# Ledger of designs, part 64: peptides against a protein of PDB entry 6IDX

Target 1, 380 residues: chain A of PDB entry 6IDX
Amino acid sequence: KELAKLSADVTFATEFINMDGIIVLTRLVESGTKLLSHYSEMLAFTLTAFLELMDHGIVSWDMVSITFIKQIAGYVSQPMVDVSILQRSLAILESMVLNSQSLYQKIAEEITVGQLISHLQVSNQEIQTYAIALINALFLKAPEDKRQDMANAFAQKHLRSIILNHVIRGNRPIKTEMAHQLYVLQVLTFNLLEERMMTKMDPNDQAQRDIIFELRRIAFDAESDPSNAPGSGTEKRKAMYTKDYKMLGFTNHINPAMDFTQTPPGMLALDNMLYLAKVHQDTYIRIVLENSSREDKHECPFGRSAIELTKMLCEILQVGELPNEGRNDYHPMFFTHDRAFEELFGICIQLLNKTWKEMRATAEDFNKVMQVVREQITRA

## One batch from the design tools (peptide; aimed at target 1 S95 L98 T129 H180)

Design b2_p22_6_s1 (made by RFdiffusion4, then SolubleMPNN; from b2_p22_6, 16 letters changed)
Fold by OpenDDE base, seed 3:
Structure b2_p22_6_s1 (fold): chain B 380 residues (1-380), chain A 22 residues (1-22)
Amino acid sequence: as target 1 above (380 residues)
Amino acid sequence: SKRKEALEGLIKRHKERRKKSL
C-alpha cells in the first residue's frame, strides 16, 4: 500500500527502479503463487505500484515478459476474479497496448473479443469503462488490414447491442469518461468508411456499373410486368436506361458512374444507395417513384441528393478524423445497428425528400434544401 | 501525425481515469 502510494513520486520511483524494484514486482506477478494470506490485496497494490512506476517512462514497456502478459490476461479471462485485480489488469493491458506495438501484438493474440465483452455485461461502470477503453486501444493500434476484421468480430459478438443494453440503457447515468470511450469507439468505427469515401468509381469497371444497373432494376423492373421485358433493340434499351437514370435523379443521365468519381463521398454514396435499395426496398422504391412520376419542376433528384447527403453525413460525423481527447459526444443510434451509418442515411434521405416537398423546391433550391436538412440533422 | 495525437490523447485520458478510479 505504501509502495503503491510512493510509486507516484518520481524521486522514489527512480530510486526504486535503480534498485531493480520493478523487476521484483513483475516476478511476483509472474510466479502466480496464491499461497500468501491477503494475496488479492497484495496483488492489487503490486499492480498499482507497477502502473505508477511505468508511468514515469524510465523503464521501457518492452521489458515486460510474455509470462507477465499471460498472467495479466489470465486475470481478465477468469470468471471469478477480484474486481480490484480485474480493474488493474484491464488498466495494465490498456497501458501496454497504448505504449508498445510489440505488446499490442502479444496482447491481441492472448485476449479474445468474448472475454472483453463479458466485462461489459456487469453492473460496475468502472469495469465497463476499462473494457471499452482496452477495446479502443486495440482498435487504434490495429494495423489497417486488421481493423475491419476487428469490427466484424465485434458485430458477430453483438458488441453494440451489449453496450446499448448494459451501458447506455442501464439504470445508471453515463459518466463523462464512459461517454468519451463510447465517442472514441464510434469515431474509430466510422473511420472504417474512409476508404470507401475516398474511393473513386471507375466508370469503366463493369462490376461497379452493374450496381448502378441494380439500383435501376430494383426501382423500375420490380413493378413492371415481365411482359414488358425491354425490347431487343440495343439503342432503344440504351435510350430507356438514360431515361431511367434521369428519373433516378443522377446528374449524368448517360453515365451515372461519373457522379461517383468525386471524393468525398466516392463509392460510399453508392454503398448507401444499394443498402437502401436492398434492405429498405419499399422506402427506396417509394422515394424514387414519387419523384420519377412528376413532370413538374418539383422532382427531388434522388441520385444527386443521395450523393450530397452522404458527403454531408461524412462531414457531420467527421469521417476520417481521429478521436479528440476533449470530446464526449456519442450518438446512441450508433449502437442500435451494425450498419448504423447506412441506417442513418436511410432516415436522412427520407427527411430530405420530405423537406424538399414541404419547401416546394426546384433544382435551383437544391443547396437551400441541403442547408435546411443539415440544420435538422445537427439539431437531432 | 493525427494518429500520434489521438494516441497521446488516449494515454492522457487513461492516466486521468486511473487517478479517479484506482
Scores: peptide ipSAE 0.565, ipTM 0.955, DockQ to the pose 0.814
OpenDDE base, seeds 1, 2, 4, 5: peptide ipSAE 0.553, 0.552, 0.548, 0.553; ipTM 0.953, 0.953, 0.952, 0.954; seed 2 fails the geometry check

Design b2_p22_6_s2 (made by RFdiffusion4, then SolubleMPNN; from b2_p22_6, 14 letters changed)
Fold by OpenDDE base, seed 4:
Structure b2_p22_6_s2 (fold): chain B 380 residues (1-380), chain A 22 residues (1-22)
Amino acid sequence: as target 1 above (380 residues)
Amino acid sequence: SAREEALKGLIKRHIERRKKSL
């Protein structure tokens, strides 16, 4: 107890470290000597002292043994562990992940997001905060190839729904630190969109062109009786598609793939359009056909609007920006759906289409409509 | 790097939280 208190002082910490004191603390944890009276209290103070000493940054976290890591991970994985030990164990794992890439690798093998979800389903907000903080640490330290797997694990394990129901919709005020951890989680998840936002369409990629063709198919072939005989020559088909791509509101009616070569928003705009067309097909068809039948120059160009809206949403949501220590603002909507960005796009494209009509906009008013829509989105 | 600054921010928040809760 006194050691834990004194370990907060850097002078004491330096002297204690010079006396191999940390090695003694690590051995106490590794030994697992459950036979002592007040073992849990002694262990809680040992873990506190260890963490306080290590948080001075005097000793490298890489000195920690795999046995120690497994023992700490064991405390997090035990369903009936003392809350004081659990909290300190989560804090130690967070600090390990944050301070050492080598420890991150070892911890990522020993701990699953699924195990941390159980610590979100509790009434203790401190435990919930440390659990989310550890998830955020793991997410930030994850190599780029594993970040998508973490996001998939986030969706598959219903982590968002647990956070929504047990943290955000909890019967208690969200503390500033929890709000920060929710913000960090949101930012790190939106950063997964950066790759798609910065991916240029290859106009020669057939699979990517097939997506654009699928957008046309969903919009225009859903009502067309299969009686359009396959015998119209290839040139008439190309001319027909150019008309369809004009009606879809692409800037390049001849080759819509060219509209997706600009980054941002690159392929992310096409992903949003395809999601809308597949998941909200009636909304998509309505928006496209309502504007495609207009010859009054008041047609809202869906393709162009979708691209610029995607770019705008990336700017508003700060896609590609890393978490800032001073921010605590998070969007609860992010936790309501697994495809929250695409759902937001689907809401905002309807808002854009409505605003375009209300303004009686033409193609010349495009930037003005986008400005009004930006103000509407940022005030909501 | 921006990632290193984000990491420093999380470390700082960890230390501040630890000092309040442990």
Scores: peptide ipSAE 0.574, ipTM 0.961, DockQ to the pose 0.853
OpenDDE base, seeds 1, 2, 3, 5: peptide ipSAE 0.563, 0.570, 0.571, 0.571; ipTM 0.959, 0.961, 0.961, 0.961; seed 5 fails the geometry check

Design b2_p22_6_s3 (made by RFdiffusion4, then SolubleMPNN; from b2_p22_6, 13 letters changed)
Fold by OpenDDE base, seed 1:
Structure b2_p22_6_s3 (fold): chain B 380 residues (1-380), chain A 22 residues (1-22)
Amino acid sequence: as target 1 above (380 residues)
Amino acid sequence: SAREEALEGLIKRHIERRKKVL
């Protein structure tokens, strides 16, 4: 206990480190010897002293053994661990992941996001905060090839639902630090949209063209059996599709694929349109047909609007930007659905279509409508 | 890099949080 307090002093820390004091503390943890009276209390103070000493930055985190890492990971993974030991163990793992790529690799092998879920299902907000902070550390330190796996783990209905029900909808106010960790988790999750946002459509890729054709089919052929494979459309069918792509509000109604070659928002706009068409089919068909049946100059170009809205949402949500230490603004709606970005798009495209009608907008008013919609989204 | 700055920010927040609770 006194060692833990004294370890906060840099002068004491320097002297204690010079006496190999950290090595003694690490060996106490590595031994796992439960033979001492008050072992839990002694261990909690040992872990506190270790953290205080390491926070001075005098000793590299890479000095810790694999045995030490396994013991700390064990305290996080074991049921019925003392809350004081659990909290300090989560803090140590977070610090290890943040300070060392080598330790990140070792910890990522010993701990899964699934094991951290149990620490979110508690009434202790500090434990919940350390659990999310460790997830965020693992996510930030993950190599590019593993970031999608971390996202998939977050998109897993369980983790999202648990955060929503036990953290966000908890019977207690969310502290500033928890709000920051939720913000960080949100930002790191949205950064996975960057790949799709920066992916250009290949106008020669038939599979990507088939998605645009599926958007047309859902809007105009909703009663026709999908058994009509796009056989070699006669020139009349090609001319019919050009009319349909104009009614869908694409800028390039001859080759709509060209509208998705600009990055941002690239293929992410097409993903949003396809999601809307498949998951919210009635809403999609309504928006398209209400504008395609207009003989007046007040039609809202759905395809163009969807692309520019996707770009605007990426700008508002700062897709591709890394988390800032000063921010704590998270959107609770991003924890309500696994495809929360696409759901937000579906809400915002309806708002855009409504705002366009209310303004009696024409194609010349497009930028003005987008500005009004931006203000509406950012005030909500 | 922006990634290094984000990492430094998380390290700072970790230390500040830890010092308030532990």
Scores: peptide ipSAE 0.429, ipTM 0.921, DockQ to the pose 0.842
OpenDDE base, seeds 2, 3, 4, 5: peptide ipSAE 0.441, 0.418, 0.355, 0.428; ipTM 0.923, 0.918, 0.902, 0.918; seeds 2, 3, 4 fail the geometry check

Design b2_p22_6_s4 (made by RFdiffusion4, then SolubleMPNN; from b2_p22_6, 15 letters changed)
Fold by OpenDDE base, seed 4:
Structure b2_p22_6_s4 (fold): chain B 380 residues (1-380), chain A 22 residues (1-22)
Amino acid sequence: as target 1 above (380 residues)
Amino acid sequence: DEREKALEGLRKRHIKQRRKSL
């Protein structure tokens, strides 16, 4: 207990480390020997002292043995561990992951997000906070190839729903530190959109062009009786598509693929449009057809609006930005749906279309409409 | 490196938090 308190002092820590004191603490943990009276209390203070000593940055985290890592991971994975040991073990693992890529690799093999989920299903918000902190550390330190797996684990209705139900909708006020961990988790989740946001459409890729064609099909062919497939030549079809892409509100109505070559928002805008068209088809068709039937210059250009809205949402949500240590602002809505960004887009595109009508906007008012919509989204 | 700066900020915050809760 005294050692744990004194270990917060850098002078004491330096002397204790110079005496190989930290090695003694690690060996105590590694031994796992329950031979001493008050073992759990002694172990809790040992882990506290270890963490405080290591937090001075005098000793590399890479000094820890695989046996030590396994022992700490064991305390997190075992259901009957003292809360005091669990809390410190989560904090140690978080620190290991944050401080060492080598330790991250070892810990990621020993601990699953599924095991950490059990620590979210408790009434202790401190345990929940440390569990999310460790998830966030694992997510932050994950190599790019594994980030999608972490995302899939989050998108798995289980982690998201547990956070929503046991943390956000819990019977207790969210402490500032939990709010920070929820913010970090959101930022890390939104950063998965960065790749798509920065992906340019290839106008020569047929599969990507087929998505734009599918948007056209969903908007215009869903109402067309299949009997009126005009067997008329390739030129009439090209002219028809150009008209349809104009009605869809693309800036480049001759080659809509060119609208998705701008990054940001690149392909992410097309993903949002396709999601809207497939998941909210009636809403999509209504928005497109209502504007496509207008000859009054008050048509809302859907394609252009969808692209600029996607870009705006990326700016508002700071997609691609790293978590800031000062921020605690999280959006509970992002825990309500698996495709929360695309759902937000679907809400915001309806808001944009409504605002456009209310303003009686023309194409010249586009930037003013976008500014009003930005204010509406940021005040909500 | 912006990543290392952000990570260091998070580390410092989390150290400070642990000192309050442990």
Scores: peptide ipSAE 0.398, ipTM 0.924, DockQ to the pose 0.842
OpenDDE base, seeds 1, 2, 3, 5: peptide ipSAE 0.392, 0.392, 0.390, 0.403; ipTM 0.923, 0.923, 0.923, 0.926; seed 5 fails the geometry check

Design b2_p22_7 (made by RFdiffusion4; failed a check: the pose's geometry)
Pose (drawn by RFdiffusion4):
Structure b2_p22_7 (pose): chain A 370 residues (1-223, 234-380), chain P 22 residues (1-22)
Amino acid sequence: KELAKLSADVTFATEFINMDGIIVLTRLVESGTKLLSHYSEMLAFTLTAFLELMDHGIVSWDMVSITFIKQIAGYVSQPMVDVSILQRSLAILESMVLNSQSLYQKIAEEITVGQLISHLQVSNQEIQTYAIALINALFLKAPEDKRQDMANAFAQKHLRSIILNHVIRGNRPIKTEMAHQLYVLQVLTFNLLEERMMTKMDPNDQAQRDIIFELRRIAFDAETEKRKAMYTKDYKMLGFTNHINPAMDFTQTPPGMLALDNMLYLAKVHQDTYIRIVLENSSREDKHECPFGRSAIELTKMLCEILQVGELPNEGRNDYHPMFFTHDRAFEELFGICIQLLNKTWKEMRATAEDFNKVMQVVREQITRA
Amino acid sequence: SRLQPAIEAAKRRAIRRRKLFS
């Protein structure tokens, strides 16, 4: 108890650390008996002292043994133990992950997605905060080529709805540190879109060109003389600036292939809305048609800008858009809503092709005021 | 890594959050 008190003082901590005092603590956790059942209070003070001592930055986090790591991960992976032990254990794991790629790799193997998510279902906001913090730390430290798989795994176990039901709509008001973790989680989540945003279409890749053909087919085949007239104009009546080679329009980065993904999502998941938008504007040979392809690409770019896809998390922000915690595919759903808004605004302005940038500005103002 | 400034900020804030919760 006294050690937990004094370890926050650097003057004391240095003395204790210079006698390998941290090893006394790690050895106790590694091999001490009945720690959770008979000595939980002592164990809580031990973990408090350990974290306080490590927070002075005198020694590397890489000093910790695999045995110590496994024991701390064990306290998190178990059917919940004492709240004080769990809080400190989650905090120790977060610090290990943030401070070392090696520790991240070992910890990622010792804890499951389901175990971490289950800790969000406790009524204690600090436990919830550290749980989300550990999740954020795993995302931050995951190799670029593994982060997407991790996101899918957390999504399949319902991380989003658990956060919505147990944190955002929970009884306890969200305090500043929890709000910060939600902000960081949202930033990391949006940043999963960044690679596709910056990926150019290969116009010479037939498989990619066939995606655009399929987009056009879904809409034009819902319309016979009129259908023939649409196809004679290649992709003009689908609204692409490059009428003959629309794949070239997807070399603009941002938004790149993310725009294609959004269009395909709208066509497949919301086929009626996609068909309505395209057919209202595919036989319009007055200058008043709303160009779908050009509008979708620019809207995708605009949404990326509004939502700050690619921005790094920082210490100063605690903001988040709560509606993104209400749908597994909220970004794509937002695209669909905004493309309908764009078409409504376009009609309200009796807009022509020359008005394209003005309409996009009005849409930007509508979205950002909402 | 481009995420390094964000990791450094997370480390600093994690320590302060522990002091606050204590």

Design b2_p22_7_s1 (made by RFdiffusion4, then SolubleMPNN; from b2_p22_7, 12 letters changed)
Fold by OpenDDE base, seed 3:
Structure b2_p22_7_s1 (fold): chain B 380 residues (1-380), chain A 22 residues (1-22)
Amino acid sequence: as target 1 above (380 residues)
Amino acid sequence: SRMQQSIEDARKLLIERRKKAE
């Protein structure tokens, strides 16, 4: 206990480290000897002293053994660990992950997100905060190839559901520290959309063009029996598609793929449109047909609106920005669904379509409508 | 880099969080 307090002093820490004191502390943890009276209390103070000593930056985190890492990971994975030991063990793991890429790799092999989820189901918001902070540290330090796996693990209905039910909808007010960790998790999750946001459509890629064709099919052929063979004359069919793409509200009626060459929002806009068309088909068809049947110049161009709305949502949500200190603004809605961005798009495109009608907008009013919609989204 | 700053911010916040829990 006295050692833990004194370890906060840099002069004491320097002297203690010079005496190989930190090595002695690490060996105590590595030994795992439960034979001592008051083992839990002694261990808690040992872990505190270790953290305080390491915070001085005199000793590299890479000095720790694999046995030490396994012991600390063991304290996090065991169900009956003292809360004081658990909290310090989570903090040590977070420190290791943040300070060393080598330690990150070792920890990522020893600890699963599933093990950390169990610490979110507790009533202790401090433990919950340390568990989410460790998840965020693992996410932040993950190589690019593993970031998608971490996101998929977050998209696992279980982690999201637990955060929603036990943290966000918990009976306790969310502290600033927890709100920041939820913000960080949200930002890191949205950063996975950056790739799609910055991906230009290739107008020559047939597979990408087939997605646009599928949007047309869902909107206009939903009642037509698939039995009408693709064999009717190619030119009349091309002219028909140009009309359909105009009715869909694309800027380029001849080649709608050109509308997705702008980055941002690139292919992310097409992903949102396809998600709406497949998951919310009735809503999609309604929006398209309501505007395609208008001859009064008050048609809302769905394709253009979807692209600009996707771009606006990326700007509002700061897609591609990394988490900053002092931010704690998280959206609970993003914890309600696996495809929360696409669901938000689906809500906002309906809002846009409604606002367009209410304003009696024409194509000349497009930017004014978008500004009103931006204000509505940012106030919600 | 922005990534390095986010890692540094996370380290700082971890230290601050520990000091508040004590």
Scores: peptide ipSAE 0.452, ipTM 0.929, DockQ to the pose 0.769
OpenDDE base, seeds 1, 2, 4, 5: peptide ipSAE 0.007, 0.447, 0.033, 0.449; ipTM 0.348, 0.929, 0.597, 0.929

Design b2_p22_7_s2 (made by RFdiffusion4, then SolubleMPNN; from b2_p22_7, 12 letters changed)
Fold by OpenDDE base, seed 4:
Structure b2_p22_7_s2 (fold): chain B 380 residues (1-380), chain A 22 residues (1-22)
Amino acid sequence: as target 1 above (380 residues)
Amino acid sequence: SRMQPSIEAQIKRLKEARKKAQ
């Protein structure tokens, strides 16, 4: 107990480390021997002292043995561990993951996100906070491929559901520390969009052009009997597509692919449009046809609006920015859906379309509409 | 890659935040 308290002092820590004190503490953990009366209390203080000593940054985290890692991971994976040991073990694992990529690899082999989710189902908000902190550390340190897998996994859907039900909708006020961890998780989740946001469309990529063509097909061919595609020549087809792309509200109605060469939002705008068209097809068709059937100058250009809205949402959500220590603002909505960004886009594009109509906007008013929509989104 | 300095900076921030929460 006294050692744990003194270990917070850098002078004491330096002297204790010079006396190989950390090695003694690590060996106590590695032994796993419950031979002593008050073992749990002793272990809790040992883990506290270890954390405090290591937090001085005098000793590399890479000094820890695989046996030590397995013991600490064991305290997190075992259901009947003392709360005090569990809390410290979560904090140690977080620190190990954050401090060393080699330790991250070893820990990622010993612990699953599923095991950490079990610690979110408890009433202790401190344990919940450290469990999310460790999840955030693992997510942060994961290679890009593994981060995407973590985000898409059923475990991540379950994680969001558990966070929503046991943390956000819990009967206890969210403490600042928990709010910060929820913010971090949100930021890390949105950072997965950065790649797509910065990916330029290749106008020569046939698969990407086929997506734009699919947007046209969903909007305009959904009611057309496939029998009435007149076999008329290639030029008439090109002229039809140019008209359709104009009706879709692309800036470059001759070659809509050029509208997606701007980064941000790049391909992320096309992903949002495709998601809307496939998942919310009726909403998509309505938005497109309501504006394409107008002969007045009050058409809302869907394609341009979708691109600029995607860019605006990326700016509002700070996509690609790192978590800030001083920020605790999280949106509960992002824990309600697996495709929360695309769903937010779907809500906001309807809001944009409504606002455009209410303002009786023309193409010249586009920037004013976007400003009003930004204010509406940021106040919600 | 541009992400490495970004991740290291984020890790540093998360460590500092944790130290303040103890």
Scores: peptide ipSAE 0.006, ipTM 0.388, DockQ to the pose 0.364
OpenDDE base, seeds 1, 2, 3, 5: peptide ipSAE 0.000, 0.000, 0.000, 0.000; ipTM 0.318, 0.318, 0.330, 0.325; seed 5 fails the geometry check

Design b2_p22_7_s3 (made by RFdiffusion4, then SolubleMPNN; from b2_p22_7, 18 letters changed)
Fold by OpenDDE base, seed 5:
Parts: C-alpha cells; sequence; structure tokens
Structure b2_p22_7_s3 (fold): chain B 380 residues (1-380), chain A 22 residues (1-22)
C-alpha cells in the first residue's frame, strides 16, 4: 500500500526502478504465488504499484514477460477475481496493448472480446470503462484484417446490445471517462468505413455495375411483369437505362459508375444506396419515384444527393481520423443498430428529400440544400 | 408522416444525446 502510494512520485519511481524494484514486482506476479492470490489486497497494491511505476514512462512495456501477460490475462478471464484486481489487470492490459505492438499480439491471443463483454454486464461502471478501454486499445492496435474481425465482433449484436443496455441505458449517470471510451469506440467503428470511402468504383467491374442496375430495377421494374420486356434492341435498352439513370438523379446519366470514381465517398455511397434499396425498399422507391415523376425542375436528384450526403456524413463523423483525447461526444444511436451508418444515411436522405421539397429547390440550390441539411444534422 | 416523425425523433434523440453528453 505504501509502495503503491510512493510509486506515484516520479523521484521515488526513478530510484525504485534503478534498484530493479519493478522487476521484483513483475516476478511476484509471474510466480502466481498462492500467497498473493490469497491476499487479494496485496496483489491489488502490487498491480497498482506496477501501473504507477510504468506510467512514468521510464521503463519500456516490452520488458514484461509472457508469463506476466498470462497471469494478468488470467485475472481478467477468471470470474471470481476481486474487482480491484480485475480493474488493475484491465488497465495493465490496456497499457500493454497501447504501448507495444508485440504485447498486443500476445494479448490478442490470450484474451477474446467475448471475455471482455462479460465485464460490461456488471454494475460497476469503472470495470465497464476499463473493459471498453481495453476493447478500444485492441481495436486501435489491430491490423486491418483483424479490425474487420473485431468490427464483426462489435457488429456482433452482443457487444453493441450490452453497451446499449448496461452502459448507455443504465440507471447510473455516465461518467466522463466512460463517455470518452464510448466516443473512442464510435470513432474506431466509423474508421472501418474509410476503406469503402476511399475505394473508387471500377467502371469496368461488372459486379459493381450490376449494383447500379439493381438500384434501377428496384426503383422502376418492381411493378413490371418480367414477361413483357419487349425484344427492343440493345440501343433502346441503353437509351432506356440513360433515362432511368437520369430519373435516379445520377450526374452521369450515361455511365453512373463515373459518379462513384471520386473519393471520398467512393463505393461507400453505393453501399448506402444499396442498403436503402434492399432494407428500406419502400422508402427508397418512394424517394426515387416522387422525384422521377416531377417535370417541374424541383426534382431532388437522388444519386447526386446520396453521394454528397455520404461525403457530408463522413466529414461530420470525421471518418478516418484518430480519436482525440478529452472528447466525450458519442451518439447512442450508433449503438442501436449493426448498420448504424447506413441507417443514419437512410434517415438523413429522407431529411434531405424533405428539406429539398420545403425549400422548393432546383438543381441550382443543391449546395444550399446541403448546407441546410448539414446544419440540421450537426445541430441535432 | 411516419418519416417526419422519424426525423423529428432522430433530431430529438440527437439533442437529448448531446444534452446527456454535456
Amino acid sequence: as target 1 above (380 residues)
Amino acid sequence: SKMDQSIQDFIKWLKKARKKAA
């Protein structure tokens, strides 16, 4: 206890480290001595002293052994561990992950997100905070391939649902530290959109062109019995498609694929359109048909609007930016749905369409409508 | 409309979320 208190002092820490004191603490943990396990308080103070000493940045985190990592991971995976030990163990693991890529790899092998989820189901907000902090650290340090797996694990209805039900909708006020961790998790989740946001459409990719064709089909062919497509020549079909792509509000009516070659938002805009068309088909069809039937120059160009809205949402959400210290602004909505960005897009495109109608906008007013919509989204 | 209500609910939700974060 006294050591833990003194370890917060940089002068003492320097002297104690120079005496190899930190190595002694690590060996005590590594030994898994029944003595330390029997005296939960002593172990908690040992872990506190270790953290406080390491927080001075005098010693590299790479000094810790695999045995130490396994012991700390063991305290996190064991359900009967004292809350004080669990808290410090989570904090140690977070610090190890953040400070060392080599330690990240070792920890990621020993601990699953599923194990950390169990620590979110507790009433202790501090434990919840440290558990999310460790998840965030693992997410931040994960290579791109594993980030998608973690995203899939976050998209695992379970983590999101647990955070929503046990943290956000909990009966306790959310502390600043928890709010920060929720912000970080949100930012890291949005950063998964960066790849798609920066992916240019290949106009020669048939699969990508088929998506645009599917958008047309969903909007215009939903009532047409497939039997009566008359054998009108390939040119009439191309001319028909050009008309349909104009009605869909693409900028390039001849080759809509060209509208998705600009990054941002690249393919992410097409993903949003396809999601809207498949998941909210009635809303999609309504938006498209309400504007496609207008000959009054007050048509809202869906394709252009969807692209620019996707770009705007990426800018508002700061997609691709790292989380900043001191920020605690999170949106609970992003914890309510697995496809929260696409759902946000679906809400915002309806808002845009409404705002366009209310403003009696023309194509010349496009930027003004987008500015109003931006203000509505950002003031919300 | 159901849509207007959804938008308003979203705006209300966003405002409430911001107020809880403040």
Scores: peptide ipSAE 0.017, ipTM 0.441, DockQ to the pose 0.024
OpenDDE base, seeds 1, 2, 3, 4: peptide ipSAE 0.000, 0.018, 0.020, 0.011; ipTM 0.307, 0.423, 0.418, 0.361; seeds 2, 3, 4 fail the geometry check

Design b2_p22_7_s4 (made by RFdiffusion4, then SolubleMPNN; from b2_p22_7, 16 letters changed)
Fold by OpenDDE base, seed 3:
Structure b2_p22_7_s4 (fold): chain B 380 residues (1-380), chain A 22 residues (1-22)
Amino acid sequence: as target 1 above (380 residues)
Amino acid sequence: SRMDQSIQDFIKQLKKMRKKFQ
């Protein structure tokens, strides 16, 4: 009886170019027919035929039932699924997410990123590629609220570490398809910086002003003997802070908050500066003090340089841009650290400071130094 | 039977499609 039912469906499948063939394939998958479950090869072929028919764009993806989605999601979530079924199921889900926002919503309820990460812990690079492709599709199509949840530090750290250890540091060459998916993931991850890149500093926000004051404190008060009595008049204190902000290389020495009102890079530059000052304090202090002690016009303005470097890094990393088809240029270094952008900034600001010294640059050479640094970063 | 031939022809077509995914 099961063979006779399959034979009836196969005879209908010879006219597969019509909507009727797709309906039969979907119903076969939906029914969970014991024949398809017993013959993994037949199910893999059914899913292949479904993908090939849908790729013609003749039939809308929105015709797919919730039962079909649940069945395909079930194949991805089951630990003992045949590799050929898993691969095709991941590809179907990716196509569904990319082609229909309605299907995205339904799939996002049935599948977690955690379940997809489990498919990265395998030796099959094709399965890994389709798993990352589905993660990327879900990330691309997620609304802002869900995108932020997908971007939580724990999920990103875990995903990053698994990709690094099981994909990038694998004993196998990275294929072009995998390199493309790693590129896409990288672009989508850096697009999370767009909010901070486009956030203007509010010069009246005391909490944001306190960050700038903390940058000054870390640079200048960490070495100052506490014996300088607090008794110097309010004007001397204001004049002292203006001098300190000049030594920090801010363009606006009176109100450095104004330097962060330009978007891009907005508050993202301040985030990078604060990260450098707190996490790499010795490097930060060295860069600031080496340039603050110079009266020879060869001082590298740290504040201005940090802002323009942050903007340059956003341009190089294509922050706010969609992933391009055919690109496969990913950087393994971005998978090595949780705050890879800020660490890259910390390396690049040292490179900038070195390049400034080597060029014997002045403030007039600023754009030329930035161009040389851009070339150095893009060729690395 | 004609049914067996139809099944064999379908399996043969599906096997050709599988080779495009490998």
Scores: peptide ipSAE 0.019, ipTM 0.352, DockQ to the pose 0.058
OpenDDE base, seeds 1, 2, 4, 5: peptide ipSAE 0.010, 0.008, 0.006, 0.005; ipTM 0.335, 0.368, 0.393, 0.367; seed 4 fails the geometry check

